# Peptides against a protein of PDB entry 3V4L: the designs that were tried, part 256

Target 1, 386 residues: chain A of PDB entry 3V4L
Amino acid sequence: GQPLAKDKVALLIGNMSYWEHPKLKAPLVDVYELTNLLRQLDFKVVSLLDLTEYEMCNAVDEFLLLLDKGVYGLLYYAGHGYENFGNSFMVPVDAPNPYRSENCLCVQNILKLMQEKETGLNVFLLDMCRKRNDYDDTIPILDALKVTANIVFGYATCQGAEAFEIQHSGLANGIFMKFLKDRLLEDKKITVLLDEVAEDMGKCHLTKGRQALEIRSSLSEKRALTDPVQGAPCSAEALVRNLQWAKAHELPESMCLKFQCGVHIQLGFAAEFSNVMIIYTSIVHKPPEIIMCDAYVTDFPLDLDIDPKHANKGTPEETGSYLVSKDLPKHCLYTRLSSLQKLKEHLIFTVCLSYQYSGLEDTVEEKQEVNVGKPLIAKLDMHRGL

## One batch from the design tools (peptide; made by RFdiffusion4, then SolubleMPNN)

Design b2_p25_2_s2 (from b2_p25_2, 12 letters changed)
Fold by OpenDDE base, seed 2:
Structure b2_p25_2_s2 (fold): chain B 386 residues (1-386), chain A 25 residues (1-25)
Amino acid sequence: as target 1 above (386 residues)
Amino acid sequence: MAEEEKELEEKIKAGEAELVSYSTD
């Protein structure tokens, strides 16, 4: 019969806003597009941007809690990275210059932990450089991996080579994701799918002789990303996994705020990523005696590091939200919360209504505090241990 | 693919686009 997945879980990490290293752009688009494709494949997707070392460790730990016997696990990473002695290291955004293995996440350590979960399939998609880091003389003594015939690595590049993106005025994918996305929905064995992606990438003149896809696999079974999930969660572990994932993706409910002046505001929420949320405000009712009114959000928790200069924009794009802008209501003020993983407490903020009466020169302000609990990934307490 | 690749090659030659490595070197 066709193989069945007990469940399908993906962790996608895109690091681009490095502190001490060159900034990237494609990981934003690549994580977003891959999230949408994997959701069409019935994956539970956790999508995270711009993680520190500590936040990456916690994201991996939470991902490993979603893995169990016969579950398909997929890890995607886009960002800076290196390869020493056949071990792949993902570079966090807070990594020093130069970085070492102690500042980075070893993919083969994650694989070891995934093998302890008795997963049905382990897929690693690594959109990073595979050059040696000459500042890191650490030889990782990895414990011997279990002999499991269920591992697939798709490396965006060959050993000792670089991965690339094309930066221009628009949004673009990295070179790997550009070819991967066109085939990802095909009902093929994952190694056959990746081999076809390698053939397509091999025709690209821009990266010819600079980047080539490498496939490393022990996969003995015909498993595909299209393999159906086994029906209704029949185990307590499957229910726990579904609840844990659902917690990480629960948006606050839209709210109607009523002010003393008789203005009504709609407060809405949209997810861009598991750690990135857009807040939007709109005036839904205005008394005729009020000529102008705007609804600003302010007084965010300090842990979110919200710059007021980037809050309350007339367009989603002015906040840095280019991907979800088509799905957002028009004629709002928009604020992007890009670091929800940092939230230790409830998301409490102020909605400030500024308005003017006909025939009065002075602007009037009314304020209302809003508590929306812990949105999205903030429910997982990714800071448990600091 | 081939037309889009050619357009990107023309943009790179014009300095309107850049092929950026994920290297930190």
Scores: peptide ipSAE 0.457, ipTM 0.897, DockQ to the pose 0.881
Fold by OpenDDE base, seed 4:
Structure b2_p25_2_s2 (fold): chain B 386 residues (1-386), chain A 25 residues (1-25)
Amino acid sequence: as target 1 above (386 residues)
Amino acid sequence: MAEEEKELEEKIKAGEAELVSYSTD
């Protein structure tokens, strides 16, 4: 019979905005496109951008809570990285220069923990460099991996080589994701799918002799990303997993705010990623005596590090949101919250209505505080312990 | 694919695009 997954869970991490290292661009597009493809494959996807070491550790811990016997686990990472002694290290955005293994996440440690969950399939897609870091001489004493015969590594590059993106005025995928996305929905054994991606990437003249896909697998069964989720009665564990994932993806409900002047504002929310939310405001009712009015959002929690210069934009693109702009309402003011993982408390902010009456020169302001609770990933309390 | 790759190659040659490594070296 066709293999069945008990469930399918993916963690996608894209690190771009490094503090001490060169900034990347493609991980934004790659995580977004891969999220949409994996959702079409019935994966529960957690998608995260620009994580610190501590935030990456917590994201992995939360991902491991979603794993159980016969669950398919997929980890995707795009960003800086290195490989020492056959161990792959993902570099957090706060990693020092130079970084060491103590500042980074070891993929083989994550694999060990996934094997303890008795997963049905473990897929790692690593869009990072695999050069040796000469500043790190640490040999990880890894406990012996179990022989589970359910492991697939897709490396964007071969050992000792680099992974690349093409930066231009537009958004583009990294080289690996550019070819992976065209094949990802195919009903093929995951190793066969990745071999086809390797052949497609091998035709690319831009990266020829610089980047080549490596597949490392111990996969005894014909398992595919297309394998259906087993329609079993919700075990207590399956219910807990579904509730945990649902919490991480619950948006605030859209609100209709009423001001004393009689203006009504629609406040709406959209997810770009599990840690990135767009807030948008629109005027839905205006008294005829009010000639001009705008609804600004302000007074955000300091933990979110929101620059007011990037808030309340006339387009999503002016906030740095290029991907979800097609799905957003038009003619709003937009604000992008890009670090929801940092939110310790409820998201409380002010909606400020600025307006002018016909025949009065003075602008009037009314303010209303809004509490939207913990949106998206902020419900997981990824900062529990700081 | 081949036309888009050619367009990207032309942009790289024009200095309008850059091949960026995920290396920190």
Scores: peptide ipSAE 0.452, ipTM 0.895, DockQ to the pose 0.901
Fold by OpenDDE base, seed 5:
Structure b2_p25_2_s2 (fold): chain B 386 residues (1-386), chain A 25 residues (1-25)
Amino acid sequence: as target 1 above (386 residues)
Amino acid sequence: MAEEEKELEEKIKAGEAELVSYSTD
């Protein structure tokens, strides 16, 4: 019979906004496009941008809670990284310059923990450099990996080489994702799919002799990302996994706010990523005696580090949201919350209505506090240890 | 793919695009 997955779970991390290192751009697009493709493949996807070391550790721990016997696990990482002695290290956005293994996440440690879950398939897609870090002379004493014959590494580049993006005025993929996305939905053994991606990338003149895909596999079975999920979750563990994933993807309900002046505001929410949400406001009713009327969001929790200069924009693009702008309602004010993983409390904020009556020179303000609970990834309490 | 790659090569030569490494060196 066709292989069945007990479930399919993916963690996607894109690090771009480094504190002490060069900023990247492609991980934004790459994580977004890969999220949409893996969702079409019935993966439970957690998509996260710009994680600190602590936030990356917690994201991996929450991902490992979604893994169980016969589950397909996929980890994608795009960002800075290095390889020492065949160990791959993902660099968090808060990593010092220079960074060491103690500031980074070792992929082989994550693989060990995935093997303890008795997973059906382990896929690592590593869109990072594989150069040696000469500032880190530590040899990780890793315990011997189990012989599970279900491991696939897709490295965006070969050992000792670099991964690349093309930066221009528009949004573009990294070199690896550019070729991976065209093949990812194919019903092929994952190693055969990655071999075809390697052949397609090998035709790219821009990166010829600089970047080449490397496949490392022990996969003994014909497993594909297209393999169907085994039918309705009958186990308590499968119900818990489904509930845990659903919590991380639950948006606040859209609200209709009514002000004393008779103005009605629609307050809406959209997910760009598991840790990135757009709030939008629109005037849905205005009394004829009100000549001007604007609805602003303000007074966000300090943990979110929301700059008021980047809030309440006339377009999603002015907030830094280029990917979901087509799916958003038009003629709103938009605010992008890019760090929902930092939220320790309920998301409480103020909707401020500023308006003017016909024949009055003075502006009037009305305010309503809104509590939307913990949106998206904030429901997982990724900060439980702080 | 081949036309888009050629357009990107032309943009890189014009200084309108850059091939950026994920290296921190």
Scores: peptide ipSAE 0.461, ipTM 0.898, DockQ to the pose 0.895
Fold by OpenDDE base, seed 3:
Parts: sequence; structure tokens; C-alpha cells
Structure b2_p25_2_s2 (fold): chain B 386 residues (1-386), chain A 25 residues (1-25)
Amino acid sequence: as target 1 above (386 residues)
Amino acid sequence: MAEEEKELEEKIKAGEAELVSYSTD
């Protein structure tokens, strides 16, 4: 019969804003585009940008809670990385220079934990370098992996080689995602799909002889990313998994704020990623006696590290939000919250209305505190281990 | 694809784009 997935779950991590290493750009676009494609494939997708070691560990733990017998698990990573002794290490944004295995996440350890869940398929897509790290002399003694015959690695590059992006003034994919995205929706065995991506990437003149896709697979069955999810969740476990994922993707409801002066503001929320939210404000009603008014957001939790200079922009693009700007309402003020994984408390902030009456020179201010609870990934309490 | 790749090669040659490695070396 056609293979069925019990469910399909993906964790996508894009690290760009390294503290001690060169900054990347493509992981932003790559995680966003891959999220949209995997959602069309009925994956439950958690998409995260710019994670510390601790935040990456917690994201993997939460991903593993979504895995169960016959579930398809996909891990995508874009960022800095290395390969020592056939073990792949993902480099967090807070990794020191030089980094070691103790500062990084070992993909083969994640694979071991996925095999303990009795998953139906394990896919790793690793958009990182596979050069040896000579500063890491640790030989990981990994326990022998189980023979599950359901593992696929798509490495963006071959062993000892580099992965690349093209940085320009616009949005661009990494080299791997540029070719992967064009084929990802094809109803093919995942290894056949990746072989076709390898052939397409092999025609790229920019990276020819520098980057080549490598496929490592034990996949004995004809499994595809297009495989249908088994129907209604019959188990209490499947209900719990669906509820857990839904909590991590719940946006705050849009609010209509009414000020004493009679101005009405619409406050809205949009998800760019599971840890990145855009807040937008618009004036929906203004009394005619008010000649000028602006509504801005302020007094955010310190854990979010929001620079007021980057808040309350006239365009989403001025916040650094280039991807969701088409889906946002126009003529708002926009604020990008890029670190929702750091939020320990409820998201409480102030909406301030600054306005002027006709014939008065002085600007008047009114303020309202807004509590939106824990938005998106902040509901998973990724900090409970501190 | 081939035209976009050629345009990117021209931008790289012009210094308007850069091929960046994910290496930290």
C-alpha cells in the first residue's frame, strides 16, 4: 500500500547573527521558504532563527516531544558547522571562537534520540560546512545507532568541503536551498528527490568544484515528504502532540484599543517565524478635532533586547522584516520581536498615543498597557531548565 | 536559473555580490 506517516514534524534552525563568527544572510530566506513548502506538505513546522546553544538544545528537546512511532521527523539546519570523524556539529550563535563539540549540537546524538521514538522516517538537511575543526580534538564515542532503515541525510556539501551563500543587496537563498526548493514538493522517494537536487546543483557554475550535495541513506522503503498523514488522531498521544504544536504557533488576537480622546487603534500580530513576531499598529478612528496622532509601542520586557531605534517603523522592511511584508496591512507602524525564545514572562508592553488638538500647540499623550500572554514559541517555556 | 546565475556572476565580478562560505576559517 502507499506508505502513511502517523504525523509529520519539522524543526528548522537558521543561524545568522553569530557573536564571534562571520554573519550569514541566506538562513533567513531558506528557513522561511522551507517552512512554507513543508506546510504545503502537511508538516508541523517549528522555525527558529539565531539560537544560542541552550536555545538549540531546548528546541531539539521540544521537537523530540513531537516525535512518536511512525511520525516523520525532518531537521533542517542552516549556519556554521563542521564535521569531525563523520559526526556533524551545528554551531550556535553564541559559540566561542574557536568552538568545540561542547559548544555545539551533534546531529548524530539527535538521530539516536529520534530512533528511540521509533519514527517512520528521519530526514536531516544540513546546510553547513563539512570541514574538520582542528580546534576540536574530541573523538565522540557515539553508541551504535539502531538499524532502522529509515534515515536520510542531505548534506549541502561533500565531506571536507564548504557550503556557500550569495550575499547581495536583495534576498537570496543559500546554494543548497536554491535547488532544493524547486523539487521539494515532488511526489518522489526522498533519496530520488535529493539525487535530482544534486544533479541540478552540479550544474551551478558558481560553486562547481567547491560545493556538491552528498546523500547518505539507509532508507529501504519508498518514503516521500508527500506521503499522506494517517487520518484523524486516534490516540491521546496524537492529540497531545497536536495541542503542543498548536500552542507554539498561536498568535495573540488582534485588539482594538480605545483612548479617552476618542482615538481607536488596531493592534495586530503576524508570525515571521516561530520565534519572530511583527507587531503592527494602525489608527482606525480619529476625532476631527485631533489634527495629528501617532501610536507607538514601548516598554517591552528586557529579555527581548528591543532597541527603540528599530521599533515603530513606517514599513516592515525598516524593521528587517522583508518576507512577510506583503501579508501585512499597509499604513501601520511596525515593530519586529526577533527573540521570542528569550521571553520568560508574559509579553506586556505599552501602546502610547501621541496627539495634538486643533488650536493647541502642546502634544498630549495617553498610554495603555497590553498583555498578550506568551506568543508563539514563548509558550513552550524553552527556559524551564534555568 | 541559468540567466539568474549569469547575472549573479556579473554582480560578483562588479563587487555588488559576494560568494560567502559558511566556513569560520
Scores: peptide ipSAE 0.461, ipTM 0.899, DockQ to the pose 0.911

Design b2_p25_2_s3 (from b2_p25_2, 15 letters changed)
Fold by OpenDDE base, seed 3:
Structure b2_p25_2_s3 (fold): chain B 386 residues (1-386), chain A 25 residues (1-25)
Amino acid sequence: as target 1 above (386 residues)
Amino acid sequence: MDEEEEQLEEDIKAGKAELVPFSTD
């Protein structure tokens, strides 16, 4: 019969905003586009941007909790990376310069842990450089991998080569994601699909002789990303996994705030990623005696490191949110919370209404405190180890 | 694909687009 997945789970990490290294742009769009495609394939997707070493370790641990016997696991990484002695290292945003294996996540260690879960399929998609790091002389003594015959690696580039992004008009895409997205929904064995992506990328004049897809596979079965999920959750563990994932993707409900002056504000929330949320405010009712009014959000938790200069923008794009702007209501003020993984407490903030009456020169302010609980990834308490 | 790749090559040559490596070097 057609292979069945017990479930399908993906962790997507895009690192861009490096502290001590060149900033990237492509991981933003690439993680977003891949998230939307994998959701169409019935994957439970956790999508995370700009993780520290500690946050990456916790994201991998939470991903491994979602894995079980016969589950399909997919890990995607876009960012800086290196390959020493056939081991791939993902570089966190807080990595020092120079970085070493002790500051980075080894993909082969993650693979070992995935094999302990008896997964049905393990897919790694690594959109990073594969140059040797000459500042790291550590030879990792890895334990021997189990022979599971269910592993696929798609490396965006060859060993010792670079991966590239194309920056155009303020957006960027990785070369690997540019070709992967066009085929990802095809009902083909995952190795055949990646071979076709390799052929398409090999025709591209821009990357010819600079970047080429490498596929490493032990996959003995005909498994595809399109393979149907087994219907009713057969176990209590499958129900718990589904509930845990659903909690990590639950947005706050939209609120209607009423001020004493008679102004009504709609407060809304949108997910860009599992750790990135847009807050938007709109005036839904204004008394005729009020000539001007704006609704600002302020007094955020210090853990979120929100610069007030980047809050309360007239467009989503001015916040750095180019991807979800089409799905957002127009004529709002927008604020992007990009570090929800850092939130230890409930998200409490102030909505400040600034307004002016007809025939009064002075602006009046009214404030309301709002508690929206723990949004999105903040429900997983990724910091419980500190 | 081909027309978008040709336009992208022209935009790179025109300095409107850039091919940037994921390298730290």
Scores: peptide ipSAE 0.297, ipTM 0.824, DockQ to the pose 0.848
Fold by OpenDDE base, seed 5:
Structure b2_p25_2_s3 (fold): chain B 386 residues (1-386), chain A 25 residues (1-25)
Amino acid sequence: as target 1 above (386 residues)
Amino acid sequence: MDEEEEQLEEDIKAGKAELVPFSTD
């Protein structure tokens, strides 16, 4: 029969905004493009940008809770990284300079935990450098991995080499994602698909002799990312998994706010990533006696670190949102919340209406507090422990 | 080379695009 996945779950991490290391750009687009493709493949995708060590650990722990016997697990990472003694380390955004294994996430530790779940397929896609870190000679004593035949590693580069991004006009794409995206939807065994991606990268004149895909696999079965999910979730564990995933993707409902002056505002929400949300406001009704009115969002929780200078922009792009701008309504004010993982409490903020009456010079303000609960990833309470 | 790869090579040669490593060095 056709192979069936019990479920399909993906965690995508893109680290760009490093504190003590060079900033990257490609992980933004690469995580977004891969998220959209994996959703077309019926994956439950959690997509996270710019995670600290603690936030990365919690994201991996929550991902591992979604894994079970016969589930397909995919981990994608784009960012800084290194390889010491065959162990791959993902570097968090808060990692010191120089970083050590104690400041980083070991992929082989995650693999061990995935093998304990008896997963039907484990795919690691590592879009990071594989140079040795000469500042850390620590050999992690990893427990012996179980001999399982359901593991695939796609390394964006070979051992001791760099991964590259192409920067153009302020945007960037990773070389690995450029070729991976063109084949990812193909109904092929995942190792055959990655071999074809490796051949496509090997034809590229830009990357020839600089970057080459390395595939490591124990995969003895014909498993594909296109393999259908086994029918309606009948087990209690499958229902819990579906509920946990649904919580991480639940947007606040759009609201119509009514002010005392008779102005009506539409407040809406869009997800860019599991930890990145756009808030937008629009004037949907204005009394004729009001000549001008604007609706600003303000008074965000301090945990979100929202600079008011970057809030209430006339375009999504002015907030740093280039990816979802086509799906957003036009003629709004836009605010990007890029750190929803940091939200400990409910997202409470103020909508401030500034307006002017015909024949009055003075601007009037009305305010309404809005509580939207915990949006997206903030529902998982990733901070349970601080 | 596809037309996109040729254009990208031209843009790199023109200094409009750059191939940047995910390096900390």
Scores: peptide ipSAE 0.295, ipTM 0.824, DockQ to the pose 0.790
Fold by OpenDDE base, seed 2:
Structure b2_p25_2_s3 (fold): chain B 386 residues (1-386), chain A 25 residues (1-25)
Amino acid sequence: as target 1 above (386 residues)
Amino acid sequence: MDEEEEQLEEDIKAGKAELVPFSTD
């Protein structure tokens, strides 16, 4: 029979906004596109942008809690990285310059922990440079990996080479994701699919002699990303996994706020990533005596580090949200909450209505506090231990 | 593929697109 997955879980990390290193652009689009494709493949996807070392460790720990016997695990990483002695290191956004192994996450350590879960398939897709870091002389003494015939590595580039992004018109895509996305939905053994992606990259004149896909696999079985999930979760572990994932992806319900002046505001929420949410406000009812009114959001928790200059924009794009803008209501004010992983408490903020009556020069303000609980990834308390 | 690659090569030559490494160098 066709292999069945007990479940399918993916962690996608895109690091772009480095503190002490060159900023990247491709991880934004690549994590988003891969999220949408893996969702069509019935993966439970956690998608995270711009993680610190501590936040990356916690994201991996939460991902490992979703893994169990016969579950398919996929880890994707796009960002800075290096390879020393055949060990791959993912660089967090807060990594110092120069970074060392002590500031970075070792992928082979994550693989060791995944092998303890008795997973059905382990896929690593690493969209990072594989150059040696000459500032890191540490030889990680990794314990011997268990002999599991279920591991696949797709490295975006060869050992000692760079991965590339194509920057065009303010957007960028990684070269690896450009070719991977065209084949990812194919009902093929994952190693055959990646070999076809390697052939497509090898035909491209832009990447020829600069970047080539490396596939490392122990996969003895015919397993595909298209393999169906085994029917209704009958195990307690499968119910826990479904509940953990559902908690990390629960949006706040849309709210209708009523002000004393008789203005009604719709407050809505959209997920861009598991740690990135758009808040939007719209005027749904205005008394005819009110000539002008605007509804803006303010007084966010300090943990979110929200610059008021980037809040309450007339377009999603002005917030840096280019990907979900088509699915958002028009004629709103938009605020992008990045870094929801940092939220220790409930998301409490103020909705301010500024308005003017016909024949009065003075603007009037009314305020309402809104508590939406812990949105998305903030429910997992990714800062437990700080 | 070939037409999109050819257009991207033209856009790189025109300075409208850039191939940038994920390098920290």
Scores: peptide ipSAE 0.280, ipTM 0.814, DockQ to the pose 0.833
Fold by OpenDDE base, seed 4:
Structure b2_p25_2_s3 (fold): chain B 386 residues (1-386), chain A 25 residues (1-25)
Amino acid sequence: as target 1 above (386 residues)
Amino acid sequence: MDEEEEQLEEDIKAGKAELVPFSTD
């Protein structure tokens, strides 16, 4: 019969904003594109940018809570990384220079934990360098993996080689994602799909002799990313999984704020990633006696590290949001919250209306505090212990 | 080569696009 997934869950991590290492660009677009494709495949996708070691550990732990018997688990990582002795290490954004295994997440340890969940399929897509880290001489003693015959690794590059991004017009895409995205929706065994991606990458003149996809699999069944999810959540565990995922993706409801001067503001929210939200304000009503008015958001929780210089922009792009701008209403002020994982409390902020009356030179301000609870990933309390 | 790959090769040659490694080196 057609294989069925009990559920399908993906964790996508894109690390770009390294503290002590070269900045990357591709993970932004690659995580976004892959998120949209995996959602079309009925995956529950958690997409996270720029995680510290601690935040990456918690993201993996929360991902593992979504895994259960017969669930398909997919981990994608784009960022810096290395491979020592056949162990792949994902480098967090706060990793020191030089980094070591103690500062990094071992993919094979995550695989072990996924195997303990009795998953139906384990897919790792690793868009990272596979060079040896000569500053890490540690031979990790990993526990023996179970023989589950449900494992697929897609490495963006060969062992000891680099992964590449194409930087073009200020955007970048990973080479792996460029080819993967064209095939990902195909109803094929995942190893056959990745083999076709490897062939497509191998035909590309740009990557030929620089980057080649490596597929490492132990997959005895014809499992595809297109495999249908078993019908409505019939188990308590499936309901819990659905609720846990839903928490991580719940946006605040759009609000209409009314100021004493008679100005009405629409406050709206959009998800770029599970930890990245755009706030936008628009003036929906202005009394004729008010000649100018703007609605600024301010007084954010300190944990979010919001630079006011990047807040309240006339375009999403000026906030660094290039991906969701098409789905956003026009003629707003936009603010990008890129670190929602850091939010320990409710997202409380101030909407400040600055306005002028006709015939008065003085600017008047009115303020309203807004509490939107814990948006998106902030509901998972990924900071339990700092 | 598809038209997109040809254009990308031209853009790299023109210095409009760059192939950059995920290297920390």
Scores: peptide ipSAE 0.278, ipTM 0.815, DockQ to the pose 0.781

